# Ledger of designs, part 93: peptides against a protein of PDB entry 1EBD

Target 1, 138 residues: chain A of PDB entry 1EBD
Amino acid sequence: KASYEGKVAAEAIAGHPSAVDYVAIPAVVFSDPECASVGYFEQQAKDEGIDVIAAKFPFAANGRALALNDTDGFLKLVVRKEDGVIIGAQIIGPNASDMIAELGLAIEAGMTAEDIALTIHAHPTLGEIAMEAAEVAL

## One batch from the design tools (peptide; made by RFdiffusion4, then SolubleMPNN)

Design b2_p24_2_s2 (from b2_p24_2, 11 letters changed)
Fold by OpenDDE base, seed 1:
Structure b2_p24_2_s2 (fold): chain B 138 residues (1-138), chain A 24 residues (1-24)
Amino acid sequence: as target 1 above (138 residues)
Amino acid sequence: PYVSKELKEEQEKLNAKIAALAAA
């Protein structure tokens, strides 16, 4: 347990999974707006030679964000072009610290952008932005 | 809980954009 926690901490700080033991470890900055990330950043993937799609959707176009008058930021999905699998996600905006969990789950499960796009998200919710970003990646 | 360097940098960039908008 202690060994795993040490590895988890290191990977969380690094912002990307270990090549030996992939774990989608979220990282959160509790600022205003909040900032959260899990898995690969776009540039990290590119540096490793992974051809990716960076699908970005702004909170300014999200109904719930508009209703909350909190529209700064965006959600970005890092999608591997080869198979459409989500390998990373970043959220800057309202409720990012909690919303990142959905995407962490998706990454761990090896889900594709299509999987997220086809998952019904309630309207109007901040969570819809994940679906919208996934649609961009298709 | 855990914060990556890249995430902090992204937040900083966003903060700069927000500041620019506020100053405009």
Scores: peptide ipSAE 0.022, ipTM 0.513, DockQ to the pose 0.021
Fold by OpenDDE base, seed 2:
Structure b2_p24_2_s2 (fold): chain B 138 residues (1-138), chain A 24 residues (1-24)
Amino acid sequence: as target 1 above (138 residues)
Amino acid sequence: PYVSKELKEEQEKLNAKIAALAAA
């Protein structure tokens, strides 16, 4: 967040119009397990009157997580019911700090849960959990 | 770094679940 704000400020000083879009700015805690978030939280969306589906998938059901013996946590997608667009995501678990980038990209691009569900993820990988959570939202 | 209130709450919930599993 601070790095992104600094970049926006630098561009503004150079005369390039820019704005800080906090919607798709990730937040990360490098704990064990890691925690990462981007976009809306479920309750945040509800408080703003957005009708959402919260789709959660546990790392305990992910093949790569099992192989790594690191199965604590989950991935949660916050999906707007009206059009299926992903508006938020939270990850608690292995490699959350890197995995959040895919979801940040999806949110910024206005992708739907179906888009991610239909995207082939390599097997076996931790990243498959995003695809699995997206399928839950369908 | 900055951590939202909601993210901390999710972490807390996870820790509680882990503790419950460890106790079982």
Scores: peptide ipSAE 0.021, ipTM 0.506, DockQ to the pose 0.018
Fold by OpenDDE base, seed 5:
Structure b2_p24_2_s2 (fold): chain B 138 residues (1-138), chain A 24 residues (1-24)
Amino acid sequence: as target 1 above (138 residues)
Amino acid sequence: PYVSKELKEEQEKLNAKIAALAAA
């Protein structure tokens, strides 16, 4: 967050207008299991009157997680019903701190659940869970 | 790192579920 704000300030000083946008600022807790979040939480969206779909997929159903014997947790996508755009994501589970990056990118780029669902993810990987959750949202 | 209230709550809920499964 602080680094992002510094970057925005630097860009402004360089003559490139930019505003601080916290929608894609990730938050990470290096607990066991790890926790990571970016963008809206389901309830936050609802409180703001945004009609959303909360698509959840458990690590217990992910091939790589099973192979690693590390299946606690899940990935949740918060998708705006109006246009299918991903506006938030939460991950509780193995490698959540790094996996949140893909979703941060998706949110920043304004991607839809369909975009992720149609993106081929290597098999077997923990990252496939993002694709699986996206499919749930469809 | 910054930790939101909602994220902490979700972790707490997960921990509770794990504990319940272990007890059951």
Scores: peptide ipSAE 0.024, ipTM 0.540, DockQ to the pose 0.017
Fold by OpenDDE base, seed 3:
Structure b2_p24_2_s2 (fold): chain B 138 residues (1-138), chain A 24 residues (1-24)
Amino acid sequence: as target 1 above (138 residues)
Amino acid sequence: PYVSKELKEEQEKLNAKIAALAAA
């Protein structure tokens, strides 16, 4: 967050157009299991009157997680019902700190759950869980 | 690097669920 704000400030000082969008700033906790979040939480969206779908998929059902014997946690997508756009994501589980980047990119670009669902993820990988959660949201 | 109140609450809920499963 501070790094992103600093970049925007530097660009403004240099005379370049720039803006801060806090929706796509990730938060990470390097705990066991790892925790990562970007954009809206489900309850935040509801409190603001946004009608959302909360799509959740467990690592216990992910092939790579099973192979690694590291299956605690889940991935959750917060999807706006009106247009299917992903507005938030939370990951608790293996490699959450790195996996959140894909979803941060998706939110920043205004992608839909369908966009993620139709993106082929290598098998078997932890990253497949994003695709699986996106399919739940459809 | 940045810990929101909501993220802490989600982790706390997960920890509680894990503890419950371990106790069962």
Scores: peptide ipSAE 0.026, ipTM 0.562, DockQ to the pose 0.018

Design b2_p24_2_s3 (from b2_p24_2, 8 letters changed)
Fold by OpenDDE base, seed 5:
Structure b2_p24_2_s3 (fold): chain B 138 residues (1-138), chain A 24 residues (1-24)
Amino acid sequence: as target 1 above (138 residues)
Amino acid sequence: PYVSAELAAEQAKLNGKLAALAAA
C-alpha cells in the first residue's frame, strides 16, 4: 500500500500524474493461516446496493493443499451479478499473501468469473483454488 | 500473527481487516 502510493506520488512530481485506485489495493495479514483481501468484501458490496454472488471454495478440496497437509481456510470471490465482473476477493489459507496478487490483477483488468474459470492453472497448485471458486460463481 | 519489523506499520492498519476476513 505505502509503496504503491509512493509510486503514484513520484510520478505526479515527475510531471506524469497518476490516480490512486484503492479498489485493487491488497491487504495482507501474515497470520497462520495467512489472510489477504483485495477489492470489495461481500457485505460492503451489498451495503452499496450491488447485487453480488459470493463464491467460496475451501482449501480442504484443493489437491496441493492436501499434499502440503495445510488445508485450513478458503478463497472467496465477490462477483457482480449484472455482468459477472469480479469486484473483490478474500483468501484465508496457505500462501494467501502471494495468491491475492492474481486476483488484484483480475479486478484491475475488469475480468469476469468466466475469464478466471477458463484460465488454466497448473495441477496440482494452490492457485487452482481461484479457478475453482470462479467456477462456483458460474 | 507474524509480521516483520519492516511491515509492522502497515500491518497495524489491518487489524480490522483480519476480523472481517475471519467472518467471511
Scores: peptide ipSAE 0.023, ipTM 0.558, DockQ to the pose 0.027
Fold by OpenDDE base, seed 1:
Structure b2_p24_2_s3 (fold): chain B 138 residues (1-138), chain A 24 residues (1-24)
Amino acid sequence: as target 1 above (138 residues)
Amino acid sequence: PYVSAELAAEQAKLNGKLAALAAA
């Protein structure tokens, strides 16, 4: 957030039209295992009256995670039932701090779980867990 | 600035589960 806002400010000073326009800000804890979140938490959405599907997929079922012997945790997608739009995501596990970027992009773009499910992810990679979780949401 | 209470709670929940497994 700070980097993005700083970039916008710098562009404004330089005479370029720009605005701070973001939907969600990622949060990351570089612990072991790493934790990352963007957008709504499941309960947060429910508290606001949003009917959601919480689609969770464990790293224990991810081929790359198994190969790395780093299988603790999961990826959770928070999907709005009405239209299938992803409104939040949480990752606890290997490379969560970097993997959250895909979900941040998806949320910013207003993408659906189907969009991610239909996006081919390389196998075996940690990243394909996003596709797996998206399939759970369908 | 990139840490939330909710995220910390999720981590704590996982840590609790891991601790339980270690104690088993």
Scores: peptide ipSAE 0.028, ipTM 0.572, DockQ to the pose 0.018
Fold by OpenDDE base, seed 2:
Structure b2_p24_2_s3 (fold): chain B 138 residues (1-138), chain A 24 residues (1-24)
Amino acid sequence: as target 1 above (138 residues)
Amino acid sequence: PYVSAELAAEQAKLNGKLAALAAA
């Protein structure tokens, strides 16, 4: 957040207007397991009147997580039901702090669950869980 | 575990929401 705000300030000083938008700013807790979030939480979206699909996929069903014997947690996608656009994501589990970046990118780019579902992720990787959760949202 | 001072507010908010998310 601080780095993002600093970048916005620098751009403003340079004569390039920029507004602070906190939608795609990630939050990370480096606990065991790690926790990460970006964009809307499911209930937050509902409270704002957005009809959403909450697509959840557990690390216990991920091949790489099984191989690492680190299967606690899940990935959750918050998808706007009207157009399939990803508006939020939460991860509790291995490498959540790094994995959240892919989903932050997806949100910033206005990507849909279908976009991620159709993106091939290497096997076996923790990152496959994003693809799997996206398929759940379809 | 490490929490930067600048992220403290966001992480505090996240901690509360993650508890609810885990139950969902």
Scores: peptide ipSAE 0.024, ipTM 0.567, DockQ to the pose 0.027
Fold by OpenDDE base, seed 3:
Structure b2_p24_2_s3 (fold): chain B 138 residues (1-138), chain A 24 residues (1-24)
Amino acid sequence: as target 1 above (138 residues)
Amino acid sequence: PYVSAELAAEQAKLNGKLAALAAA
């Protein structure tokens, strides 16, 4: 029910440009480690008066990252506190440039942290980190 | 411009954390 209400609210906001202007275009830096971002940064949301949860999960705790011996960095979700809707995401770590697409899709679709947390991700994969970060936000 | 600055800040935070871990 909360997820449904969040989706409805997100759709309503989309019809009111004065409310929230999401940045749907991803930004990628092909550095080592890679950096990728889509939507709001945590501080950007706070500057606009949005109460957010910043949920972070490290690659050092991801099974595939450990197997690859490539564990620097983290994934951060910026979640609107009132309805659990994901409004931003940042990834610093392995395969960030490709992994940001899942989160861009989630933000554009108005999904909640719960939606991603309940989405089955293959094991072991780097992509699991999105699910783990979403669980932190719950 | 804001996105670029914030992304650089996030990378700087990571670098700082990595340096702190190396110094520990």
Scores: peptide ipSAE 0.025, ipTM 0.551, DockQ to the pose 0.016

Design b2_p24_2_s4 (from b2_p24_2, 11 letters changed)
Fold by OpenDDE base, seed 2:
Structure b2_p24_2_s4 (fold): chain B 138 residues (1-138), chain A 24 residues (1-24)
Amino acid sequence: as target 1 above (138 residues)
Amino acid sequence: PYVSEELRREQEELNAKLAALAAA
């Protein structure tokens, strides 16, 4: 967040209009397990009158997580019902701080749950959980 | 690192559940 704001400030002083889009800025806690979030939380979306699907998938059901004996937590996608667009994501679990980047990219690009569900993820990887959560939203 | 209050709540809830499981 601070780094992104710094880039905006640099562009502003250089004479280029710029704005901070907080929707696509990730938040991370490097705890054990790690926590990460980007975009809307489910309740935030509801409070703003957005009808959403909260699609949740646990690391306990992920092959790589099982192999690593690190199965605590889940990945949650917040999907707008109107068009299936992903507007938020939360991860508590292994490698959450890095995995959130995929979802940040998806949100910034305006991708749908179907887009992620149809994207093949390598097997076995923690990243497959994003695909699995996207399938839950369908 | 930056964290929202809602994410913090979810982390704390998960940690509590995990602690309870470990104690059982």
Scores: peptide ipSAE 0.166, ipTM 0.662, DockQ to the pose 0.018
Fold by OpenDDE base, seed 4:
Structure b2_p24_2_s4 (fold): chain B 138 residues (1-138), chain A 24 residues (1-24)
Amino acid sequence: as target 1 above (138 residues)
Amino acid sequence: PYVSEELRREQEELNAKLAALAAA
């Protein structure tokens, strides 16, 4: 995965925002279930004329969520169709407040859905849902 | 993967809350 790592590094450098001009500022609601968002909402992107794919994956299909008996909700990735770059993400469900950080990092680095889909996530974890949603976007 | 209409409704509600917080 040396090629992949090189690509990610290059994209991160090229797309890194200034210290005060973040591309993605996370927002969290510590409700039950938790809700978190970073980057574009689907409709927001559409309103700005960005052609996007909204890829959802439910926690009901996530092994760790099942084990925790906490399967309400889903993760949504907002992916720019032209280049597959993740420009937004929303999570409703277990540990959403923490899980949003991974996607925030991905957005700030200009990573694609493919990048996330090809990233091995520990099993079983809630974080796998990001990988699953990324696969939906492909 | 399938997301029920019920979950979709929850998304809309919580998205609205997030938007309100972001606008504050």
Scores: peptide ipSAE 0.164, ipTM 0.697, DockQ to the pose 0.025
Fold by OpenDDE base, seed 3:
Structure b2_p24_2_s4 (fold): chain B 138 residues (1-138), chain A 24 residues (1-24)
Amino acid sequence: as target 1 above (138 residues)
Amino acid sequence: PYVSEELRREQEELNAKLAALAAA
């Protein structure tokens, strides 16, 4: 299945334990708004010759962010074009430090943008932005 | 989805730290 193929591809890119840890370890800056990242940045992927889609969605278009009057920033997914596997994610915005965990799990499991897009997120929540960004990547 | 120069600088710092980890 697609999930199995994605896992194999992700392991091939990792190459060694340190690289696997690099993909899986989140980074957070508790600024206002918060910043968080896991996996590849877009330019890092390009520098390594990986053809990627950078899918970006703003908090200004998220219902919960609007209700909270906290709409600065965005979520970005870095998606490998070959198979749609998510290889990186960056968030600037409300609750970024916690929201990065869903995407870290997705990357570790070798999930695709389609997997996230098809996952039902409660409405209205900040977490919906992951689904919205995934839909942009399709 | 515009970002301040401050947030841009912080993202670059995170990128540098992650790149160093990958090279280890």
Scores: peptide ipSAE 0.188, ipTM 0.732, DockQ to the pose 0.039
Fold by OpenDDE base, seed 5:
Structure b2_p24_2_s4 (fold): chain B 138 residues (1-138), chain A 24 residues (1-24)
Amino acid sequence: as target 1 above (138 residues)
Amino acid sequence: PYVSEELRREQEELNAKLAALAAA
């Protein structure tokens, strides 16, 4: 967050001002299991009157997680129903602190659940769970 | 999908912390 704000300030000084968009700023807790979030929480979106679908997929169904014997938790996507755009994501589970970056990118770019669902992920990887959760949202 | 009640509790607790961090 501080780094992002600093970059915006630096760009403004350089003559390329940018707006700070806090939607795509991730937050991480390095617990066991790790937790991470970016963008809207489901209830937050609902409170703002956004009609959303919350799509969850468990690490217990992920091949890499099974191979690692690290299957606790899930990935959740918060998807705006009107246009399928991903507006939030939460992860509790293995490597959540790093995996949140893909979703941060998707949210920043205004991607849809379909975009992620159709993105080929290497097999077997923890990252496949993002694709699986996106498919749930469809 | 189903998540254990214990994991759900932990998720909710940590989500609260994450929400505070994200809103800061």
Scores: peptide ipSAE 0.252, ipTM 0.769, DockQ to the pose 0.032

Design b2_p24_3_s1 (from b2_p24_3, 13 letters changed)
Fold by OpenDDE base, seed 5:
Structure b2_p24_3_s1 (fold): chain B 138 residues (1-138), chain A 24 residues (1-24)
Amino acid sequence: as target 1 above (138 residues)
Amino acid sequence: MNFLSLEKAEELMAMMKAEIDAAR
C-alpha cells in the first residue's frame, strides 16, 4: 500500500518575472511514489482543442527501476500530433521530482518526441524512461 | 524564484491526483 501521504510542496520554479507561463512551471508532490508535472495534462490539451498523443511508459519496464525494486508508476508525454512537439509531461514514480526537469527543458525548447527518442540516455538509469515514452509517441 | 498561485497549484494537484487514481 503506497501511502500517498506526501507533503505537497508546490515548488514553482518560475523563470523571468515578465511572463509567468504557468504551463512551463513544474509542479511536484513529494509523495510515495513522487508525482511531478510540467506543461499540459492530456485533458487540458484536449479541452483547448489540441490533438495530442499521450505516450505512457511504466517504471516496471525500466531497468534501473527494477534494480532499485521501485517500479510503481509511469511517465506520460503529451505530444502535439501535428508536429510531434512535446507540450506536457507527467511522472509518477521514483525520482519524479528531479526527472521532470529534463522534460521541462524539452518543452521550453520546443523539442519533439523524436528529439528525446534520439537523445542517448545513460544505461541503466531512471531517465531512460523519457526516451522510452518518446519512442511510444513515434 | 516565483511560486505558482495557490489556486493554480491546487488545480495542478487535482489533475495529478486524477492521474494517480487512474493508475491504480
Scores: peptide ipSAE 0.029, ipTM 0.571, DockQ to the pose 0.060
Fold by OpenDDE base, seed 4:
Structure b2_p24_3_s1 (fold): chain B 138 residues (1-138), chain A 24 residues (1-24)
Amino acid sequence: as target 1 above (138 residues)
Amino acid sequence: MNFLSLEKAEELMAMMKAEIDAAR
């Protein structure tokens, strides 16, 4: 199917200026494959002098993605080395727009890669890719 | 079915980042 090089309109969910300074604002692109990001990109963290682990896991290794025959892309976690806290995440692939919410919650809560790795995800699901990427970060 | 390589996915993510940065 033609990847339309259509102008990926990143709808930044401009959070209303609620008096809550969100640590992480999600950005989603409803392309094929979908793209989603929350928190830091790896290079942004490095540019700010944050020592990070970038843990990547491909959808081609996810059992549900294989069953759906939709294995394009990956999930990337950006993990701060000093304490294992997740500070960013990017997803390119199936259901990226919905799956980014788990990672947004994790970032807002100050959760670690270990917290995600130890969270039981239903099997087989696309969501397991977050757990798999978290295990790579350990 | 034309599958994106991981390399192409990384390129797409880089493009997405550039779009996000340009919108700020």
Scores: peptide ipSAE 0.030, ipTM 0.561, DockQ to the pose 0.036
Fold by OpenDDE base, seed 3:
Structure b2_p24_3_s1 (fold): chain B 138 residues (1-138), chain A 24 residues (1-24)
Amino acid sequence: as target 1 above (138 residues)
Amino acid sequence: MNFLSLEKAEELMAMMKAEIDAAR
């Protein structure tokens, strides 16, 4: 957050057009399990009148999480029903703090659940859980 | 590093939501 806001401020001071987009600012808690979020929560989207699909996939069904014996938690995608665009994501589980970056990129780029579902992830990896959650949203 | 149950992690997400909402 602060670094991104600082960059926008520096660009504005230098006379370049810039804007702060808080939608794709990640929030991370380095707990066990780790917690990470970017964009909308499901209820937040509903409170704003956005019709959403909440697609959830558990780490207990992820091959790499099983191999690591670290299967607590899930990934949740918040997908706008109108166009399939990903508008939020939450991760509770292994490597959540790093894995949130893929979803932050997807939100900033205006990607759909289909875009993530069609992206080949290496097998077995924790990152496959994003693909699995995206498939749930289809 | 804090140690949380899955239930406490879900509660933490609810708090994170409230913080994000307040920043918007």
Scores: peptide ipSAE 0.029, ipTM 0.582, DockQ to the pose 0.031
Fold by OpenDDE base, seed 1:
Parts: structure tokens; C-alpha cells; sequence
Structure b2_p24_3_s1 (fold): chain B 138 residues (1-138), chain A 24 residues (1-24)
């Protein structure tokens, strides 16, 4: 957040108009398990009248998480039903703090669950859970 | 590196906990 705000300010001073957008600013808690979020929570979207699909996939079903014996938690995608666009994501589990960046990128780019589902993730990786959750949203 | 305020971290943890509890 602060570094991004600083960049926007520097660009504005340099004569390059930019705006601060907080839509895809990640929030991370370095607990065990780690917690990360970007964009909407499911309930926040519902409270704003957005019809959403909450697509959840557990780390207990992820091959890399099983191999690491670190299977607590899940990834949740918050997908707008109208167009399949990802508007939020939450991760509780291994490497959540790093994995949230992919989903932040997807949200900023206006990607759909289908875009992620069609993106090949290396096997076996924790990152495959994003693809699996996206497939649940289809 | 940016850090969350304690208040924002507690808010996030509460929301995450609600998600965990809803999954049980």
C-alpha cells in the first residue's frame, strides 16, 4: 500500500497522472497457517449486491501440500456470476503470502476464472490450487 | 516492505477465521 501510494505520488510529481486504486492491494498475515486476501470477500460482494460464486478448493486435495504434510486451509475465489470475472481471493494455508500475488495480478487484469483454469500450472505445486479453484467456478 | 496496522491485521484474521469456521 504505502509503496504504491508513494509511486503514484512520484509519478504525479513527474507529470504522469496516476490514481491510487485499492482494488487489488493484498493483505497478509504471517501466521501458521498463513492468511492472505485480495479484492472482495464473498460477504462484502453480497453486501454490495454483487451476485458471486465462491469457489473453494482445499489444500488437503493439493498434491504438493500433501507431499509437504502441510494441508490445512484452502483457496477461495470470489467470482462475479455475470461475466466470470475474479473480484476477490482468499488463501489460508502454505505459502499464502506469495501465492496471493498471482490472484492480485488476475484481478487487476480483469481475468476470469476460465483464464486461470486454462493457465497451466506446474505439477506438483501449491500454485495448482488456484487452477483447481478456478475449475470449481466454471 | 509495508506492514498492516494491528487493527487491520486483527480485522483480516477475524474475516479469515469466519471463512475457516464456515468451512467446518
Amino acid sequence: as target 1 above (138 residues)
Amino acid sequence: MNFLSLEKAEELMAMMKAEIDAAR
Scores: peptide ipSAE 0.032, ipTM 0.609, DockQ to the pose 0.036

Design b2_p24_3_s2 (from b2_p24_3, 11 letters changed)
Fold by OpenDDE base, seed 3:
Structure b2_p24_3_s2 (fold): chain B 138 residues (1-138), chain A 24 residues (1-24)
Amino acid sequence: as target 1 above (138 residues)
Amino acid sequence: MKYLSLEEAQALMDMMKAEIDAAR
């Protein structure tokens, strides 16, 4: 948060157009399991009158998580029904703190669940769970 | 707490949501 706001402030002071997008700022807790979030929570979107699909996929169904014997948790995508755009994501599980970056990029770029579903992820990897959750949203 | 059950982790995420909502 602070470094992102600082970058925007520095650009503004230097005379360049810049804006802060608080929706795309990740939050991470380095617990076991790790927790990470970016953008909207499902209920937050609903409270603001946004019609959403919450697509959830468990690490217990991920090949890499099974191989690592670390299968607690899930990935959740919050997808706007109107256009399929990803507006939020939450991860509880292995490597959540790093995996949230892919979804932060997707949200910032205005990508859809289809964009993620059609992106080839290496097999077997923890990252495949993003693709699997995106397929649930279709 | 560093080590949490899945249920405790979900509760922590709910608390995180509340903090984010309050900051908006």
Scores: peptide ipSAE 0.026, ipTM 0.558, DockQ to the pose 0.031
Fold by OpenDDE base, seed 1:
Structure b2_p24_3_s2 (fold): chain B 138 residues (1-138), chain A 24 residues (1-24)
Amino acid sequence: as target 1 above (138 residues)
Amino acid sequence: MKYLSLEEAQALMDMMKAEIDAAR
């Protein structure tokens, strides 16, 4: 947030078109397992009347997590049913603090679950779980 | 560095707790 605001301010001073957008600000708790979130929680979307799919995939089914013997938790995508757009994501598990960045990018760009599902992730990686969760949402 | 609001941190903790409880 603060660094982004600083960038927008610098661009404005330079006369470049820029705007502050806070739609995809990540939140991270460095617990064990780590927790991370960006965009809507499932219940927040429902409370606002958004019809959503909550697509969940466990780290226990992720090849890299198994290899690391760190399989606690899951990734959850919150997908708007109307158009398949990802509006939120939560991660509890290994490397959640770093992995949330990909999902923040997807949300900022207005990507769909299909976009992520069709994006090849290296095997085996923790990041592959985003692709797997996206497939669940289809 | 980004610091979470107390509300954001609590939301994450609540989510984690809910999932732990559901797994029991």
Scores: peptide ipSAE 0.039, ipTM 0.591, DockQ to the pose 0.034
Fold by OpenDDE base, seed 5:
Structure b2_p24_3_s2 (fold): chain B 138 residues (1-138), chain A 24 residues (1-24)
Amino acid sequence: as target 1 above (138 residues)
Amino acid sequence: MKYLSLEEAQALMDMMKAEIDAAR
């Protein structure tokens, strides 16, 4: 947030008009397990009258998490049912603080669960859990 | 703002705790 706002301000001062448009601001808690979120929580979406699919996949079923012996937690995608667009994501588990970036990008770009499901992730990686959760949402 | 305010952090923690509890 601050870095992006600073860039926009600097560009404006330099005579290059720019706009700040925040769709998804990530939030991270460096706890054990780590927690990260971007976009809507499921309940927030419901409270706003958005019909959503909450797709959840556990780290216990992720090959890299198993290899690391760090399998607590899950990834949850919040997907708008009407068009399949990802509007939120939460990660509780290993490397959540870094993994949230992919989903932040997806939300900012207006990607669907299908887009993520069809994106090849390296095997085995923690990041595959995003693909797996996206498949659950289909 | 790069870092969350205390209020925002507490709200996030409450929401994440709810998710953790639901997963157990």
Scores: peptide ipSAE 0.027, ipTM 0.582, DockQ to the pose 0.037
Fold by OpenDDE base, seed 2:
Structure b2_p24_3_s2 (fold): chain B 138 residues (1-138), chain A 24 residues (1-24)
Amino acid sequence: as target 1 above (138 residues)
Amino acid sequence: MKYLSLEEAQALMDMMKAEIDAAR
């Protein structure tokens, strides 16, 4: 957040068009397990009148998480029903602070749950959980 | 600044807690 805001401010001072899109700015807590979020929470979307699907997949069902013996938590996608576009994501679990970047990219690019579901993730990886959650949203 | 403020971190933790509680 602060670093991105600083970049936007620097660009504005330099006379370049720049804006802060807070929907695509990740938030991270480096706890154990780690917590990360980008875009809308499900309840925030509902409060704004957006009809959403909340798709959740647990790390307990992820092969890499099992191999690491680190299976606490889940990944949640918030998907707009009208067009399948991902508008938010939350991760509680291993490597959440790094894994949130894929979902931030997807949200910024206006990708759908189908786009992620059809993206092959290496096996076995923690990153497969994004694909699995996207499949739940279909 | 690379990290969240304490207030921002606490807000995120509160929202995550709500998600965990809703999953139970």
Scores: peptide ipSAE 0.035, ipTM 0.591, DockQ to the pose 0.037

